# Peptides against a protein of PDB entry 2YKT: the designs that were tried, part 114

Target 1, 231 residues: chain A of PDB entry 2YKT
Amino acid sequence: SRSEEMHRLTENVYKTIMEQFNPSLRNFIAMGKNYEKALAGVTYAAKGYFDALVKMGELASESQGSKELGDVLFQMAEVHRQIQNQLEEMLKSFHNELLTQLEQKVELDSRYLSAALKKYQTEQRSKGDALDKCQAELKKLRKKSQGSKNPQKYSDKELQYIDAISNKQGELENYVSDGYKTALTEERRRFCFLVEKQCAVAKNSAAYHSKGKELLAQKLPLWQQACADPS

## One batch from the design tools (peptide; made by RFdiffusion4, then SolubleMPNN)

Design b2_p13_8_s4 (from b2_p13_8, 5 letters changed)
Fold by OpenDDE base, seed 3:
Structure b2_p13_8_s4 (fold): chain B 231 residues (1-231), chain A 13 residues (1-13)
Amino acid sequence: as target 1 above (231 residues)
Amino acid sequence: SEEERYMAEMLAA
């Protein structure tokens, strides 16, 4: 029946969220934590490299013929420091605004969805059972009427059951239809939350890349000319 | 610095 098909669709939406979406989201969070750790590793490795560059700048500053190149090397290290500060700000946002919030929600969601599905199933079954009962009673009444010498005695009661069946059928169909819409809304809400949090990450990432590009574009021409202009 | 501490925590995790 249409009601049974819609019921199966509703249950499948909840099943997809619980068995496919939420496990995939947990994996996404885990991969995000790995990515954050790797970027922290890049920061640590870069610090060693640019600290060594500063040492080369110190040697240039102590020389008689290359003092101005010392300043260039120090500027290169300073620009790196500023770019790294932007990366660290992006990572803080990535951790606090995306990973932590997704982790909190996915932890609570399994219990919430299980309860929501159970509530829907219980009420759907209750309405279905009530409909089946009325249909069974109508069938019994019709059998009594066929065996009776006065079938007209049961006509009013038959009409009452027919009306009750029609009303209960309509109520069941509406309930299942609303249940399906609710399930789809729950699914969409979860995807929207992910998209919104990822947008915040994208904005912070864009700021990091923009700042790095700006700083390097400003200084690189000066650095490229440094060896052509001896002191 | 606060930034260095944060990065160290991420590496240790």
Scores: peptide ipSAE 0.017, ipTM 0.475, DockQ to the pose 0.024
Fold by OpenDDE base, seed 5:
Structure b2_p13_8_s4 (fold): chain B 231 residues (1-231), chain A 13 residues (1-13)
Amino acid sequence: as target 1 above (231 residues)
Amino acid sequence: SEEERYMAEMLAA
């Protein structure tokens, strides 16, 4: 029946979230943590490289003929520091605004969805059983009427059961229909939440890239001219 | 449950 088909669809949505989406999201979070750790590693390695560059700048500053190049090398290291600060801010946001929030949500979601599905199933079954009972009683009444010398005695009761069946069928269909809409909304909200959090990450990443581009664009012409203009 | 309330709040936001 239409109601049975829609019921199956509803259950499948919940099952897809619990058995496919949530486990995949947990994996996504784990991969995100690995990515964060790798970027932190890059930050540490970069610090060592540019600290060494500062030492080269110190040597230049102590020289007689290359003193001004010391300032250039220091500026290069300073620009790196500023770019790195932007990366660190991006990573903090990545951790606090995406990974932590998703982790908290997904941890609770399995229990929530299980309860929601169980509640839906219980009510759906209750309505279905009530409908089946009325249908069975109508069938029983009709058999009794066929064997009676006065079938008209049962006519009013038959009409009552027919009306009850019609009403219960309608209620069941409406309940299942609403359940399906609710399930689809639950699924969509989870995807939307992920998309929105990723948008925030993208925005922060864009800020990091923009700041780096700005700083380098400002200084690079000066650095390129440094050797051509000795003091 | 507390979990249900939390999820409901989060989903409503």
Scores: peptide ipSAE 0.029, ipTM 0.691, DockQ to the pose 0.130
Fold by OpenDDE base, seed 4:
Formats: sequence, structure tokens, C-alpha cells
Structure b2_p13_8_s4 (fold): chain B 231 residues (1-231), chain A 13 residues (1-13)
Amino acid sequence: as target 1 above (231 residues)
Amino acid sequence: SEEERYMAEMLAA
């Protein structure tokens, strides 16, 4: 029946969220943590490299013929420091605004969805059982009427059951239809939440990239001419 | 965002 088909579709949406979306989201979070760790590793390695560059700048500053190049090397390291600060801010956002929040939600969601599905199933079954009962009673009544000497005495009761069946059928169909819409909304909201959190991360990432581009574009011409213009 | 608020409310219920 239409109601049964819609019911199956509704259950499938909940099952898809619980069995496909949420596990995939957990994996996404895990991959995010791995990515964060790798970026932290890059940060640490970069610090070592530019600390070594600072040491070269110190040596230049102590020289008699290359003193001005010491300042250039220090500027290079300072620009890196500023870029690194932007990266760290991006990573904080990545951790706190995306990973942590998704992790908290996905942990709670399993229980929520299970309860929601159970509630839907219970009510759907209740309405279905009530409908089946009325249909069964009508069938029994019709059998009695066929065997009766006066079938007309059952006519009013038959009409009552027919009306009840019609009403219960309509209620069931409406309930299942609404249930399906609700389930689809639940699924969409979860995807939207993910998209919005990714947008926030993307914004912070853009700030990091823009700052780096700006700083390097400003200083690079100066650094490039430093060796051509000895003091 | 609206979706964030909705999800928060939903999961808290």
C-alpha cells in the first residue's frame, strides 16, 4: 500500500543517517584530527627551519661586510612568524569550531535518532493496528450478516466501521507522510550543519592565506634586491 | 546560524 511504502521510505531515511551518515561523520572527524596533527607537525618543523634562519641572520649581523643582510634574514623570519600566527588561529578554529562540535553532536545523535525512530515506529504501529482491528471487526460483522435471518439489523454498525476505517486510514497516511518529511528534514539539517561549519573553517583559512600573500608580496621585492645593493 | 541553532535545540530535546 501507499502507506506501507511511505513507512519503509521513512525508516530508510533514519537508517541511512544512523548507519551511513553518522559513521561517515565519525570517520570525517578522525581524518580531520589526522589533518590537524599533520599541520601541527608542519608548524613545528617550520619553526626549526626559521629558527635556524635567524641564526644565519645573527651571523650576518656580526660580519663586517654583510651586516645589512642580517636584517633581511630577520625580516624573513618575522614574516614567517606572522604567517604562522595566522595558521595557528586557523587551526584553533578548525579544532574548536568544527571537530569538537561535530564530535559532540555525533555522540549525542545516535541516542536521539534511535529514540526518534522508535517513537515514530511505535505510533505508526499503533495506528496501523487500530486500523487492522477495525477492518477485522468489519469482516466479522459481514460474516454474521450473511448468516443472519435479518441482515438489515447490522447495517448501521457496518456503516460505523466503514467510517472508522476511512478515518483511520487517512490518519495513518497523514502520519506517515509527515513522518517522512520530518525524517528528510532531519537528514538535511545534519548536512547543512556540516556545510556551515566548513564555511566557517574556510573563512578562517582564507584569512591565513590572504595574510601570507600580503606579507610576502610586500617584502619580497625588498629582499630580492638586497644583494644587488651592498652597503 | 539557523541550522546550528536548530541542531542544537534538536539534540538537546
Scores: peptide ipSAE 0.036, ipTM 0.723, DockQ to the pose 0.405
Fold by OpenDDE base, seed 1:
Structure b2_p13_8_s4 (fold): chain B 231 residues (1-231), chain A 13 residues (1-13)
Amino acid sequence: as target 1 above (231 residues)
Amino acid sequence: SEEERYMAEMLAA
């Protein structure tokens, strides 16, 4: 029946969230943590490289003919420091605004969805059983009427059961239809939450890239000319 | 700094 098919669709939405979406989201969070760790590693390694560059700048500053190049090398290291500070801010946001929030959400969601599905199933079954009972009683009544010398005696009761069946059928169909809409809304809400959190990450990433571009664009022409203008 | 502590935590995890 239409109601039975809609019921199956509703259950499948909840099952898809619990068995496919949530496990995939947990994996996504795990991959995000790995990505965060790798970026932290890059930051640490870069610090060592640019600390070594500062040492080269110190040597230039101590030379007779290359003193001004020492300042250039120091500026290069300083620009890097500023870029790395921006990256660290991005990573903090990535952790606090994406990973932590998704992790909290997915842990609570399993219990919530299980309870929601069970509640829906219980009520759907209750309405279905009530409908089946009325249908069974109508069948029994019709059998009695067929064997009776006075079938008109059962006419009013037959009409009452027909009316009750119609009402219960309508209630069941409406309940299942609303249940399906609710389930689809729950699914969409979870994808929207993920998209919104990724948008925040994208904004923070854009700020990091913009800062780096601006700093390098300001200084690079100066650095490129440094060797052409000896002291 | 707080930033350095955060980065150290991420590397240790």
Scores: peptide ipSAE 0.021, ipTM 0.507, DockQ to the pose 0.026

## One batch from the design tools (peptide; made by RFdiffusion4, then SolubleMPNN)

Design b2_p14_3_s1 (from b2_p14_3, 6 letters changed)
Fold by OpenDDE base, seed 3:
Structure b2_p14_3_s1 (fold): chain B 231 residues (1-231), chain A 14 residues (1-14)
Amino acid sequence: as target 1 above (231 residues)
Amino acid sequence: DELKKLLEELEKLK
């Protein structure tokens, strides 16, 4: 029946969230943490490299013929520092605004969804059982009437069961329909949350890339001409 | 809007 089909669809939505979406989200979080760790490693390694570059700048500044190149090397290291600061801000956002919040939600979601599904199943079954009971009673009544010498005696009761069955069928269909809408809304809410958090991270990532591009575009022409313009 | 469309279609099936 339509009601039974919609009931199965409703249950499948909850099961898909619990068995497919949430495990995939946990994996996404794990991959994010791995990515964060790698970027932190890059940050640390870059610090050593540009600290060494500063040392080369100091040597140039101490020379008689290459003093201006010392300033260039210092500027290169300073631009890197500023870019790195922006990267660190991006990583903080990545951790705090996406990974941590997703992790908190996914860990709590299993219990919530299980309870929601159980509540739906219990009420759906209750309504279904009540309907089945009325249908069974009507069938029994009709058998009794068919074997009776006075079938008219049962006519009013038969009409009452028919009306009850119609009402209970309608209530069951409405309940299952509402349940399906609720389940779809729950699924969409989870995807929307992921998208919104990813947008926040993307905004911070864009700021990192923009700042780097801006700083390098400003300074690179000056650095490129430094050797051609002796002091 | 996709969800709204789906919900509307679901209502039509009632």
Scores: peptide ipSAE 0.025, ipTM 0.546, DockQ to the pose 0.038; fails the geometry check
Fold by OpenDDE base, seed 4:
Structure b2_p14_3_s1 (fold): chain B 231 residues (1-231), chain A 14 residues (1-14)
Amino acid sequence: as target 1 above (231 residues)
Amino acid sequence: DELKKLLEELEKLK
């Protein structure tokens, strides 16, 4: 029946979220944590590299013929520090605004969805059973009427069952229909949340890249000229 | 909107 088909579709949406979406989201969070760790590793490695660059700048500053190049090397290290600060801000946002929030939600969502599905199934079954009961009683009544010498005795009761069946059928169809809409909305809400959180990360990432580009564009011409114009 | 499309399809099944 139409109601049975829609019921199956509704259950399938909940199952898809629980068995496909949520596990995939957990994996996404895990991959995000790995990515964060790698970026933190880059930060640490970069610090070592530019600390070594500062040491080269110190040596230049101590020289008689390359003193001005010491300042250039120090500026390069300082620009790196500023870019690194922007990266740290991006990573903080990545952790706090995406990973942590998704992790909290996905953990709670398993229990929530299980309860929601169970509630839907219980109510759907209750309505279905009530309908089946009325249909069965009508069938029994009709059999009695066919074997009776006075069929009119059962006419009023037959009408009552017909009306009850009609009402219960309508209620079941409406309930299942609303259930399906609700399930689809729940699924969409989860995808939208992911998209919105990813947008926030993208915005912060863009700021990091923009700041880096700006700082380097400002200083690079000066650094490139340093060797051509000895002081 | 994909959700709207799906809901419209659902209504057609009624």
Scores: peptide ipSAE 0.025, ipTM 0.549, DockQ to the pose 0.037
Fold by OpenDDE base, seed 1:
Structure b2_p14_3_s1 (fold): chain B 231 residues (1-231), chain A 14 residues (1-14)
Amino acid sequence: as target 1 above (231 residues)
Amino acid sequence: DELKKLLEELEKLK
């Protein structure tokens, strides 16, 4: 029946969230943590490289013929520091606004969805059983009427069961339809949350790239001229 | 858009 088919679809939505979406989200979070760790590693390694560049700048500053190049090398290291500060802000947002929040939600979601599905199933079954009971009673009544010397005795009761069946069928269909709507909304809400959090990360990432581009664009012409224009 | 259409169709069945 249509109601049975829609019931199956509803259950499949919940099952898809619990068995496909949530495990995939856990994996996504794990991959995000790995990515964060790698970026932190890059930051640390870069610090060592530019600290060594500062040392080269110190040597230039102590030289007789290359003093001005010391300042250039220091500026290069300073620009890097500013870029790294922006990266750290991006990483902070990545951790706090995406990973932590997703982790908190996915851990709680299994219990929530199980309860929601169980509630739906219980009520759906209850309505289905009530319908089946009325149908069975009507069938019994019709059998009694067929074997009776006075079938008219059962006519009013037959009409009552027919009406009850019609009403219960309608109620079941409406309940299952609402259940399907609710399930689809639950699924969409989860995807939307992911998209929204990822948008926040993307915004911070864009800020990091823009700041780096601006700083380098400002200084690079000066650095390129430094060797051609001795003091 | 697809979800909206589906929800609208479901509402018509109520």
Scores: peptide ipSAE 0.026, ipTM 0.557, DockQ to the pose 0.036
Fold by OpenDDE base, seed 2:
Structure b2_p14_3_s1 (fold): chain B 231 residues (1-231), chain A 14 residues (1-14)
Amino acid sequence: as target 1 above (231 residues)
Amino acid sequence: DELKKLLEELEKLK
């Protein structure tokens, strides 16, 4: 029946969230943590590299013929420091605004969805059982009426059951329909949350990339000409 | 919008 099919669809939405979406989201979070760790590793390694570059700059500054190149090397290291600061801010956002919040949501969601599905199933079954009962009673009444010498005796009661069945059928259909809408809304809300959090991270990432581009664009021409200028 | 379409279809089936 239409209501049965819609009921199956509703249950499938909840099942998809619990068995597909949430596990996939947990994996996404895990991959994000791995990515964060790798970026932190890059940050640490880069610090060592550019600290060593500063040392080269110090040596240049102490030389007789390459003193001005010391300043260039120091500038290169300083630009890196500024870019690195932006990366660190991006990583903080990545951790706090995406990973942590998603982890909190997915952890709580299993219990929530289980309860929501159970509530829906219980009420759906209750309404279904009530409908079945009325249908069964009508069937019994009709059998009695067919065997009676006075069928008119049962006419009013028959009408009452017909009305009750109609009303209960309508209520069941409406409930299942609303349940399906609710389930779809729950699914959409979860995807929207992911998109919104990813947008926040993207915004901070854009700031990192923009800062790096600006700093390098400003200084690179100066660095490129440094060796052409005699001391 | 797939959600809107699905909701509309659902209403038609009601």
Scores: peptide ipSAE 0.025, ipTM 0.549, DockQ to the pose 0.036

Design b2_p14_3_s4 (from b2_p14_3, 5 letters changed)
Fold by OpenDDE base, seed 5:
Structure b2_p14_3_s4 (fold): chain B 231 residues (1-231), chain A 14 residues (1-14)
Amino acid sequence: as target 1 above (231 residues)
Amino acid sequence: SELEELLKKLEELK
């Protein structure tokens, strides 16, 4: 029946969230933490590289014929420092605004969804059982009427059961329909939350890349000319 | 947000 099919669909939505979405989200968070760690590692490694570059700049500054190249090397290191500062800000946002919040949500969600599904199932079953009972009673009444010498005696009761069945059928269908919409809303809310948090991270990431692009675009032409114009 | 509004609309369809 339509109601049975919709009931199955509703249950499947909840099951998909609990068994597929939430585990996948946990994995996503874990991969995010790994990514964060790797970026922190890049930061550390880059510091060593550019510190070594500064040392080369110091040597150039001490030379008689390459002093201006020392300044260039220092500028390269300084630009890196500024880019790195922006990266650190992005990482803070990535951690606090995405990973932490997703972790908090997914941790509480399993219990909530289980309870929500159980509540739906209980009420759906209750309404279904009530409908089945009325249908069974009508069937019994009709059997009695067929065996009776006076079938008209049962006509009023038959009408009452027919009306009750119709009402209960409608109530069940409406309840299951609403349940399905609710389940879909719950699923959508979770995806929307993920998208919104990822958008915030994307904005911060864009700021990082923009800053780097601006700084390098400003300085690179000067650095490229440094060797062409000896002191 | 736009997403919040979409969710609201979905809820109104219930």
Scores: peptide ipSAE 0.019, ipTM 0.555, DockQ to the pose 0.102
Fold by OpenDDE base, seed 4:
Structure b2_p14_3_s4 (fold): chain B 231 residues (1-231), chain A 14 residues (1-14)
Amino acid sequence: as target 1 above (231 residues)
Amino acid sequence: SELEELLKKLEELK
């Protein structure tokens, strides 16, 4: 029947979220944590590199003929520090606004979806069983009427069952239809949430890249001229 | 928050 088909579709949406989407989201979070760790590793490695650059700047500052190049090397290290500060801010946002929130939601969502599906199944079954019972009683009544010498005795009761079946059928169809719409909305909400959180990450990433480009563009001409213009 | 709303919905289902 139409109601049975829609019921199966509704259950399949919940099952798809629970068995496909949520596990994939957990994997996404795990991959995000790995990515965060790698970026933190880059920050640490970069610190070592630019600390070594500062040491070269110190040596230049102590020299007789290269003192001005010491200042250039220190400026390069300072610009790097500012760029790394922006990266750290981006990473904090990535952790706190994306990974942590997704982790909390996916853990809670498993319980929520299980309860939601169970509630839907229980109510759907209850309505279905009530309908089946009325249909069975009508069938029994009709069999009695066919064997009776006075079929009119059962006419009022038959009408009552027909009305009950019609009402219960309508209620079941509406419930299943609403259930399907609700399930699809739940699925869409989860994808939308992921997209919105990724947009926030993208904005923070853009800010990091923009700041780095700005700082380097400002200072690079000065650094490029340093060797041509000895003090 | 979205999390608080989800918690509320969860409680309503119990």
Scores: peptide ipSAE 0.022, ipTM 0.687, DockQ to the pose 0.032
Fold by OpenDDE base, seed 1:
Structure b2_p14_3_s4 (fold): chain B 231 residues (1-231), chain A 14 residues (1-14)
Amino acid sequence: as target 1 above (231 residues)
Amino acid sequence: SELEELLKKLEELK
């Protein structure tokens, strides 16, 4: 029946969230943590590299013929420090705004969805059973009427059951339809939350890249000219 | 419904 099909669809939405979406989201969070760790590692390694560059700048400053190049090397290291600070801010946002919030939600969601599905199933079954009972009673009544010498005695009761069946069928169909819409809304809400959080990450990442580009564009011409114009 | 419209838009973006 139409109601049975819609019921199956509703259950499948909940099952898809619980069995496909939530596990995939947990994996996404895990991959995000790995990515964060790798970026932190890059930050640390870069610090060592540019600290070594500062040492080269110190040597240039102590030289007789390359003193001005010492300042250039120091500037290169300083620009890196500023870019790195922007990256650290992005990473903090990535951790606090995306990973932590997703982790908290996915952990609680399994219990919530299980309860929601159970509630739906219980009520759907209750309505279905009530409908089946009325249909069974009507069938029994019709059998009694067919065997009776006075079938008209049961006519009013038959009409009452027919009306009850019609009403209960309508209620069941409406309930299942609403249930399906609710399930789809629950699914969409979860995807929307992910998209919104990822947009925040993208915004922060854009700020990092923009700052780096600006700083390098400002200084690079000066650095390139340093060797061409000896003091 | 609003939901149906949103779902339609989603499918169009695929």
Scores: peptide ipSAE 0.007, ipTM 0.494, DockQ to the pose 0.107
Fold by OpenDDE base, seed 2:
Structure b2_p14_3_s4 (fold): chain B 231 residues (1-231), chain A 14 residues (1-14)
Amino acid sequence: as target 1 above (231 residues)
Amino acid sequence: SELEELLKKLEELK
């Protein structure tokens, strides 16, 4: 029946969230943590590299013929420091606004969805059983009426069961329909949450990239000409 | 959207 098909669809939505979406989201979070760790490693390694560059700048500054190149090397290191500060802010956002929040949500969601599905199933079954009972009673009544010398005796009761069946059928259909809409809304909400959190991270990432581009674009021409200038 | 399509299918099941 239409109601049965809609019921199956509803259950499938919940199952898809629990068995496909949530596990995939957990994997996404895990991959994100790995990515974060790698970026943190890059940051640390970069610090060592540019600290060493500063040392080279110090040596240049102490030289007789290369003093001005010391300033260039210091500027290179300073620009890196500023870029790294932006990266650190991005990483904080990545951790706090995306990974942590997603992890919190997915952790709680398994229990929630299980309960929601169970509630839906229980109520759906209850309404279905009530409908089946009324249908069975009507069938029994009709059998009695067919064997009776006075079928009119059962006419009023038959009408009552017919009305009850109609009402219960309508209620069941409405409930299942609403259940399906609710399930789809739950699924959409989860995807929307992911998108929104990813957007927040993207904004911070954009700030990092923009700052780096601006700083390097400003200084690179100066650095490129440094060796051509006399001391 | 995909959701709208699914909702449309739901209405067809009524």
Scores: peptide ipSAE 0.007, ipTM 0.467, DockQ to the pose 0.036

